# Peptides against a protein of PDB entry 5EIB: the designs that were tried, part 33

Target 1, 366 residues: chain A of PDB entry 5EIB
Amino acid sequence: VDLEPGTMDSVRSGPFGQIFRPDNFVFGQSGAGNNWAKGHYTEGAELVDSVLDVVRKESESCDCLQGFQLTHSLGGGTGSGMGTLLISKIREEYPDRIMNTFSVMPSPKVSDTVVEPYNATLSVHQLVENTDETYCIDNEALYDICFRTLKLTTPTYGDLNHLVSATMSGVTTCLRFPGQLNADLRKLAVNMVPFPRLHFFMPGFAPLTSRGSQQYRALTVPELTQQMFDSKNMMAACDPRHGRYLTVAAIFRGRMSMKEVDEQMLNVQNKNSSYFVEWIPNNVKTAVCDIPPRGLKMSATFIGNSTAIQELFKRISEQFTAMFRRKAFLHWYTGEGMDEMEFTEAESNMNDLVSEYQQYQDATAD
Target 2, 366 residues: chain A of PDB entry 5EIB as posed
Amino acid sequence: VDLEPGTMDSVRSGPFGQIFRPDNFVFGQSGAGNNWAKGHYTEGAELVDSVLDVVRKESESCDCLQGFQLTHSLGGGTGSGMGTLLISKIREEYPDRIMNTFSVMPSPKVSDTVVEPYNATLSVHQLVENTDETYSIDNEALYDICFRTLKLTTPTYGDLNHLVSATMSGVTTCLRFPGQLNADLRKLAVNMVPFPRLHFFMPGFAPLTSRGSQQYRALTVPELTQQMFDSKNMMAACDPRHGRYLTVAAIFRGRMSMKEVDEQMLNVQNKNSSYFVEWIPNNVKTAVCDIPPRGLKMSATFIGNSTAIQELFKRISEQFTAMFRRKAFLHWYTGEGMDEMEFTEAESNMNDLVSEYQQYQDATAD

## One batch from the design tools (peptide; made by RFdiffusion4, then SolubleMPNN)

Design b1_p10_3_s3 (from b1_p10_3, 4 letters changed)
Fold by OpenDDE base, seed 5:
Structure b1_p10_3_s3 (fold): chain B 366 residues (1-366), chain A 10 residues (1-10)
Amino acid sequence: as target 1 above (366 residues)
Amino acid sequence: VASRPYKIPK
């Protein structure tokens, strides 16, 4: 789905474009112009019914529908505005199905789009209410990984999207291969989401290795485990050491010893025990899939539900507040039928979410 | 890999 035809043409002409049905390419002509309100109330609203018709058709063809997975950006108007409209409409029609998202958070290091803090805040407000699971894929973190870890001097969207694809492949491993922990979206939610609103995950991937260092790197379970828990490998720009893990899932892929995985996972928990809440017993889950990713002997994917995710929301909130106090660019949103009150509600709900994370960070067992 | 810079529409 896109409000611009050129994106769809690029997907269709791509090496995997033929895996999608032609009729499942739903697109507009005008785009959203990086405006959430155009995505949500005007251009996106004109297209949403045609998307829902496709969603219904595909849902009816499923033997066992678990839920939905949306991949979208929160900085642009289509992914943010139309994406959250679509989430809302699907949630209304399928209230008993899991809504999962891969939500790409905007960063000034990656995009010069001035209104991204508005689009992101308005989107987060919708995601808090209408999703069950949200993987926070932060362009800030992706850029920093590309630059610092991968030693890319000029990270491209291709480089960032490669990290996104690796992460998405990792977190969906248990859904795609039988006999794994979190084998369905609902089981993942039950294991990862202790409180309904606190469903924002920090994904991480290992191995991350620069091209120049690949030939010198051993791939071992200890190294994967250590890198997976390193703050520099988090795909969300927050330091887990500034918060506490509510829940963790680790997904190992490749031929490895389960015993060694269990030993290393226990060791990393013990070393980082201060960064876990003590009042959620057995809050770390581990899965091992014998099938490695293409081109790797082994990998590990991290899913963290941590109170440190508030750093990401605080960053967006600070940027939002700086613009909103001056009413900068608001006329582009109000001109599409939005009220200023919706901005205030979205800001308030995101600040409440931050406060909730802080409350559970400070909570003790006594 | 089309690294299209987001053109701000003029």
Scores: peptide ipSAE 0.012, ipTM 0.405, DockQ to the pose 0.026
Fold by OpenDDE base, seed 4:
Structure b1_p10_3_s3 (fold): chain B 366 residues (1-366), chain A 10 residues (1-10)
Amino acid sequence: as target 1 above (366 residues)
Amino acid sequence: VASRPYKIPK
């Protein structure tokens, strides 16, 4: 789905364009112009019914519909505005199904779009209410990984999207291969989401290795485990050491010893015990899939529900507040039928979410 | 103003 035709044509003409049904390409002509309101109330609202018709058709063809998976950006107008409209409409029609998202968080390091904090804040407000699990894929973190870890001097969208694709492949491993932990979206939610609003995940991937270092790096279970829990490998720009893990899932891929995985996972938990909440027993789950990702002998994918994710939301909120206090660019949103109250409500709900994460960070076992 | 999406590295 897109509000611009050119993106759909690029996907269709791409190496994998043939895996998608032609009738499942739903697109507009005008785009959202990086405006959440165009995505949500105008251009996106004109297209949403055509998308819902496809969603219904594909849902009816499922023998066992688990839920929905949306991949979208929160900085743009289409992914943010239309994406959240679509989530709302799907949730209204399928209230018993899991809503899963891969939500790309904006960063001034990667985009010059000034209104991204508005689009992101308005989107997060919708995601708090209308998703069951959201992978926070932060362009800030992706850029930093590309620059610092991968040693890319000028990270491109291609480089960032490579990390996104690796992460998406990793977190969906249990859904794609039988006999794994979190084999369905609902089991993932039950294991990862102790409180309904606290469903924002910090993903991570290992191995992350620069091209110059690939030849010198052995892939071992200890190295994967260490890298997976390293703050520098988190695809959300937060330090887990500044918060506490509510829940963790680790997905190992490749031929490895389950015993070695369990030993390393126990060691990393014990070493980092101060960074876990004490009142959620057995809050680390591990899966091992014998099938490695393409081009690697082994990998590990991390999913963390951490109170440190509040650092990401604080960053967006600070950027939002700096513009909103000046009423900068608001006329582009109000001109599409939005009220300034929607901005205030979205800011408030994001601040409430931050406060909730802080409350559970500070909670002790009584 | 064409909101330049990403810093496409030139």
Scores: peptide ipSAE 0.000, ipTM 0.402, DockQ to the pose 0.025; fails the geometry check
Fold by OpenDDE base, seed 2:
Structure b1_p10_3_s3 (fold): chain B 366 residues (1-366), chain A 10 residues (1-10)
Amino acid sequence: as target 1 above (366 residues)
Amino acid sequence: VASRPYKIPK
C-alpha cells in the first residue's frame, strides 16, 4: 500500500515482486507530502476502503487468522497517517485479533523532513491505543550499527533495510516454525506485555559483523548472547542501562546446545540483574529453532520491553514541543481538517506513556 | 531503485 505509484512499481520490479498478487497492490496518485493529516483524513481516507477490501479477502482465505502485521514509517505521511488509519479500521473490524507493527522511528540524522516529530507523535498516540505489539526500529540506531559495528563508511537505505529484514525474520521465527516458544502473536503478547500500554519493544539481532572481520569471528552462543544484550546492538536509540527490562525474549536459530543457551542466558541475567525489574518473575523467555537464517550457521534475535524506551519518546516529545510551541507548519495539518486539540491529546498521551514507564522503572518489590 | 545514501549527521 502506498499513496505514491512509484514505490509500488519498485516493489513489483524487485527480485521478489512476483510473490505478491497484482490485485493486492493498492496505491494512490498524489502522495501524502510527508503530512500525517493527508495520510489519515484526506488522501489516505479516499484509499482506505480499497485496502480494507483486500484485507478482508486475504483474511477470509486464512485457515487461522492470528492477527495483522504492519510495516511502516512514522516520519512520512503515508506510513504514519494512512498506516494508523488502517490500524484503527482493522482494529474496529477485527477487535479480537492481534495488531502487530514494525514502526520505523524518524531521526534528524537520517531525514531532513522537518515535520517528522508531528507525524511520529500523532502516530505514537494511535499505536498506544490500537496496537498490541510494536517493534520500535530507529533509523538513528540502524545508522550507528551500520557505521560503528558493520564498518560501512556510507550507510544506505539498503544497508538499514537489511538489518530490518534480518530482525523481522528473527522475531517471526517462532510464528513460522512449529514447536517454539511464542508460537503465535497472542502468546508473544502474554509473555512480553505486562501492562496493555507498555507494548513497545527494542529489537536486536546477532551476529552483526563487518565484512573484514567475518573470517576471524567464531559464531558461538556466548558471543551471540553478549552481543544481543549490548546497548550498541539495540535497534532503538535508547540505552537499556538507563532503564529496567520488564520482559525479554531471545530467539536463537541454528544447531546449538539448548543447555549452553540456558546457561548463557542465565549468566547474562545474573550479570545484568540491576537492569531487570525484580517484581516480574521469569521475565526472560528463550526459544531455540534448529533452522538457521540464510547465510548464517547461527543467529540470535532480541526482543526487549524496557523502561529505557522512554528515551526514544522523550526525544520525539522534545522535538514536537519545540515546533508546536511556535505552531510551526501547523497550518499544513489544520488545512487538511485537523484540530490543534489532536496534537495536544497526542502529546499528552505520549507523555503519560513516558510517566508510566518511569513509574514501573522506579517500582520496588513490596 | 538505487538505495538512497543516508545523510551522515554532521
Scores: peptide ipSAE 0.005, ipTM 0.426, DockQ to the pose 0.018
Fold by OpenDDE base, seed 3:
Structure b1_p10_3_s3 (fold): chain B 366 residues (1-366), chain A 10 residues (1-10)
Amino acid sequence: as target 1 above (366 residues)
Amino acid sequence: VASRPYKIPK
């Protein structure tokens, strides 16, 4: 789905374009112009019914519908505005199904789009209410991984999207292979989301290895475990050491000892015990899939529900507030039929979310 | 100056 036709043509002409039904390519002509309100109330609203018809058709063809996965950006207009409209509409029709998102967070280090804080804040407001699981993928963190860890001098969108694809493949491993922990979206939510609003995950992937170091790196369970818990490997721009993990899932892939995995996972928890809440028992879940990702012998994917994620929301909120106090660019949103009050509500809800994370960060065992 | 991975079209 897109509000621009060129994206669909790129997907269709791509190496995997033939895996999608032609009728499942739903697209507009005008785009959203990086405006959430165009995505949500005008251009996106004109297209949403056509998308819902496809969603219904595909849902009816499922033997066992677990839920939905949306991949979108929060800085743009289509992914943010229309994406959140779709989430709302799908939630209305399928209230008992899991809503999962891969949400790309905007960063001023990566984009020059001045209104990204508005689009992100308005999107987060919708995601808090209408998603069950949201993987926070921060373009800043992806860029920093590419530059610092992968030693890419000029990271490209292709390099960033490679990290995203590896992470998406990692977190969905349990859904795609039988006999795993978190084998369905609902089980993942039960294990990862102790409080309904606190469903924003910090993903990470290992191995992350520069091209120059690949020949010298032994892929071992200890190295994967250590890298997976390293703050530099987090794909959200927050430091886990500034918060506490509510829950963690680790997904190992490849032929390895389950015993060694359990030992290393216990060791990393014990070493980092101050960064876990003590009042959630058994809050670290581990899965091992014998099937490695393509081109790797072994991998590990990290899913963290950490109170440190509030750093991401605070960053967005600060940028939002700086513009909103001046009413900068608001006329582009109000001109699409949006109320100024929706900005205040979205800001409030995001600040409440930050306060909730802080409350649980400061909570002790009674 | 780290080259931005993309320019969003204006």
Scores: peptide ipSAE 0.000, ipTM 0.414, DockQ to the pose 0.024; fails the geometry check

Design b1_p10_3_s4 (from b1_p10_3, 3 letters changed)
Fold by OpenDDE base, seed 3:
Structure b1_p10_3_s4 (fold): chain B 366 residues (1-366), chain A 10 residues (1-10)
Amino acid sequence: as target 1 above (366 residues)
Amino acid sequence: VPSRPFVIPA
C-alpha cells in the first residue's frame, strides 16, 4: 500500500514482487507530502476502503487468522497518517485479532524533513491505543549501528533497511517455524506485554560485524548473547542501562546447544540483574530455531520491553514541543481538516506513556 | 546495489 505508484512498481519489479497478488497492490497518485493529515484525513482516507476490501478478502482466505502486521515509517505522511488510519480501521473490524507493527522512528541524523516530530507524535498516539505489539525501529539507532559497528562511512537507506529486514526476519522466526516459543502473535503479546499500553519493543540483531572484522569473528553463543544485550546493538535509540527490562525475548537461530544457550542467557541476566524488574518472574524467554538465517551459521534476535524506551519518546516529544509551541507548520495539517487539539492530545498521551514507563521503572517488589 | 552489512548469500 502506498499513496504513490512508484513504490508499487519497485516492489512489483523487485526480486520478490511475484509473491504478492496483483490485486493486493493498492496505491494512490498524489502522495502524502510528508504530512500525517494527508495520510490520515484526505489522500489516505480516499484510499483506505480499497485497502480494507483487500484485507477482508485475504482474511477470509485464512484458515486461522492470528492478526495483522504493518510495516511503516512514522516520519513520513503515508506510513504515519495512512498507516495509523489502517490500524484504526482494522482494529474496529477485527477487535479480537493481534495488531503488530514495525514502526520506523524518525531521526534528524537520517532525514531533513522538518515535520517528522509532528508525524511521529500523531502516530505514537494512535499506536498506543490501537496496537498490541510495536517494534520500535529507530533510524537514529540504525544509523549509529551502521556507522559505529558496521564501519560504514556514509550509511544509506539500503544499509538501514538491511538491518530492518534482518530484525524482521529474526522476530518472525517463531511465527514461521513450528514448535517454537511465541509461535503465534498472541503468545508473544502474553509473554512480552505485562501492561496493555507498554507494548513498544526494543529490537536487536546479532551478529553485526564490520566487513573488515568478518574474517576474525567466530560465531558463538556467548558472542551472540553478549552482542545482543549490548546497548550499542539496540535498534531503538535508548540505553537499556538507563531503565529496566519488563520482559525480554531472545530468538536464536542455527545449530547450537540448548544447554549453552540457557547457560549464557542465565549468565547475562545475572550480570545485568539490576536492569531487570524483580517483580515480573521468568521475564526472559528464549527460543532456538535450528534453521539459520540465509548466509549465517547462527544468529540471535533480541526483543526487549524496557522502560528505557521512554528516551525515544522523550526525544520525539522535545522536538515536537519545540515546533508546536511556535505553531510552526500547523497550517499544513489544519488545512487538511485537523484540529490543533489533536496535536495536544497526542503530545499528552505520549507524555503519559513516558510517565507510565517511569512509574514501572521505579516500582519495587512488595 | 545496497551494501550488505553482513554476508547474505547471493
Scores: peptide ipSAE 0.018, ipTM 0.558, DockQ to the pose 0.014; fails the geometry check
Fold by OpenDDE base, seed 4:
Structure b1_p10_3_s4 (fold): chain B 366 residues (1-366), chain A 10 residues (1-10)
Amino acid sequence: as target 1 above (366 residues)
Amino acid sequence: VPSRPFVIPA
């Protein structure tokens, strides 16, 4: 789905374009112009029914529909505005199904789009209410990983999207291969989401190596375990050491010893025990899939529900507030039929979410 | 297409 045809043409002509049904390409002509309101209330609203028709058709063809996965950006107009419109409409029609998102958070390091904080804040407001599971894929963190860890001097969208694809492949491993922990979206939610609003995940991937260091790095279970818990490998720009893990899932892939995995996972928990809440027992889950990712002998994917995710939301909120206090660019949104009240409500809800994370961070086992 | 090694080329 896109509000522009060019992206769809690129997918269709791409190496995997043939895996998608031609009739499932739904697109507009005008685009959203990086405006959430165009995505949500105008251009996106004109297209949403055509998307819902496809969603219904595909849902009816499922033997057992678990839920939906949306991949979208929160900085643009289409992914943010139309994406959240689509989420709300699907939630209304399928209230008992899991809504899972891969939500790409904007960063000034990656994009010069000035209104991204508005689009992101308006989107987060919708995601808090209408998703069950949201992977926070933060362009800030992706850029920093590319620059610091991968030693890319000038990270590109292609480089960032490679990390996104690795993460998506990792977190969906249990859905794609039988006999795994969290083998369905609902089981993942039950294990990862202790409170309905606290469903924003910090993903991570290992191994991440620069080209120059690849020949010197051993792919071992201890190294994977150490790296996936390293703050520098988090694909959300927050430090887990500034918060507490509510829940964690680790997905190992490749031929390895289960005993070694369990030992290393226990060791990392014990080493980092101060960064876990004490009132959620058995809050770390581990899965092992014998099938490695393509081109690797082994990998590990991390999913963290951490109160440190509030740092990401605080960053967006600060950027939002700086523009909104000056009413900068608001006429582009109000001209599409939005009220300034919706901005205030979105800001308030995101700040409430931050406060909720802080409350659970400070909570003790009484 | 060979999977890009999780070494994002510098």
Scores: peptide ipSAE 0.016, ipTM 0.577, DockQ to the pose 0.014
Fold by OpenDDE base, seed 2:
Structure b1_p10_3_s4 (fold): chain B 366 residues (1-366), chain A 10 residues (1-10)
Amino acid sequence: as target 1 above (366 residues)
Amino acid sequence: VPSRPFVIPA
């Protein structure tokens, strides 16, 4: 789905364009112009019914519909505005199904689009209310991983999207291969989401190795485990050491000893016990899949529900406040039928979310 | 376009 035809043509002409049904390409002509309001109330609202017709058709063809997965950006107009409109409409029609998102967070290091903080704040407000699970994929963290860990001098969107693809492959492993922990979206939510609003995940992938170091690096369970819990490996721009893990899932892939995995996972928890809440027992879950990802002997994917995720929301809130106090660019949104109240409500809800994370960070066992 | 390996080539 896109409000621009050129994106759809790129997907169709791509290496996997033929895996999608032609009738499932739904697109507009005018785009959203990086405006959430165009995505949510005007251009996106004109297209949403045609998308819902496709969603219904595909849902009816499912033998066992678990839920929905949306991949979108929060900085643009289409992914943010129309994406959150779709989430709302799908939730209304399928209230008992899991809503899962891969939400790409904007960063000034990657994009020069000035209105991204508005689009992100308005989107987070919708995600808090209308999703069950949200993987926070931060363009700032992806850029830093590409530059520092992968030693890419000038990271491209292609490099960032490669990390996103690896992460998506990792977190969906248990959904794609039978007999695994978190084998469905609902079981994942039960294990990862202790409180309904606290459903924003910090993902990570290992191994991440620079081209020059590939020949010298042994892939071992201890090294994968250490890298997954390293703050520099998080795909959300947060330091886990500034917060506490509510829940963690680790998905190992490849031929390895389950005993060694369990030992290393226990060791990392014990070493980092101060960074876990003590009042959620057995809050780390581990899965092992014998099938490695393509091109690797083994990998590990990290999913963290950490109170440190508030750093991401604080960054967006600070950028939002800096513009909104001056009403900068606001006329582009109000001209599409939005009220200033929608901005203040979205800001308030995101600040409440930050306060909730802080409350649970400071909570102690009775 | 071939599927990129999970290791980003520099």
Scores: peptide ipSAE 0.017, ipTM 0.566, DockQ to the pose 0.014
Fold by OpenDDE base, seed 5:
Structure b1_p10_3_s4 (fold): chain B 366 residues (1-366), chain A 10 residues (1-10)
Amino acid sequence: as target 1 above (366 residues)
Amino acid sequence: VPSRPFVIPA
């Protein structure tokens, strides 16, 4: 789905364009112009029914519908505005199904779009209420990984999207292959989400290796485990050492010893015990899938529900507040039928979310 | 489909 035709044409003409049904390409002509309100109330609202018709048709064709997965950007108008409209409409029609998102967070290091803090804040407000699971894929973190870890001098969207694709492949492993851990979206939610609003995840992928270092790197379970828990490997721009893990899932892929995985996972938990809440017992889950990703002998994917995710929301909130106090660019949103109250409500809800994470960070077992 | 190593092409 897109409000611009060119994106759909690029997907359709691409090497994998044939994996999607032609009738499932729903697109507009005008775009959202990086405006959440155009995505949510005007241009997106004109297109949403056509998308819902496709969603219904595909849902009816499912033998067992678990839920929905949306991939979108929170900085743009289409992914943020229309994406959250679509989430809301799907939630209304399918209230008993899991809503899962891969939400790409904006960064000033990657985009010059000034209104991204508005689009992101308005989107987070919707995601808090209407999703069950949200993978926070932060362009800030992706840029830093590309630059610092992968040694890319000038990271591109192609570079960032490659990390996104790796992460998406990793976190969906248990859904796509036979396994015991998180075999469905609901089981994932039960294991990862102790409190309904605290459903934002920090993903990570290992191995991440620069081209120049690939020839010197051994792929071992200890190295994968160490890198997976490294703050520099988080695809959300948060330091897990500044918070506490509520829950963790680790998904290993490839032929490896389950015993070695269990030993390394126990060791990393013991070494990092101060960064876990003590009042959620057995809050780390591990899965092993014998099928490696293409081009790798083994990999590990990290899913963390950490109170450190508040750093991401604080960053967005600070940028939002700085702009909103001056009412900068606000007329572009109000001109599409939005009220200033919706901005205040979105800001308040995101600040409440930050406060909730902090409360659980500071909570003791007593 | 060539197994693209998770090496972002420069």
Scores: peptide ipSAE 0.020, ipTM 0.585, DockQ to the pose 0.014; fails the geometry check

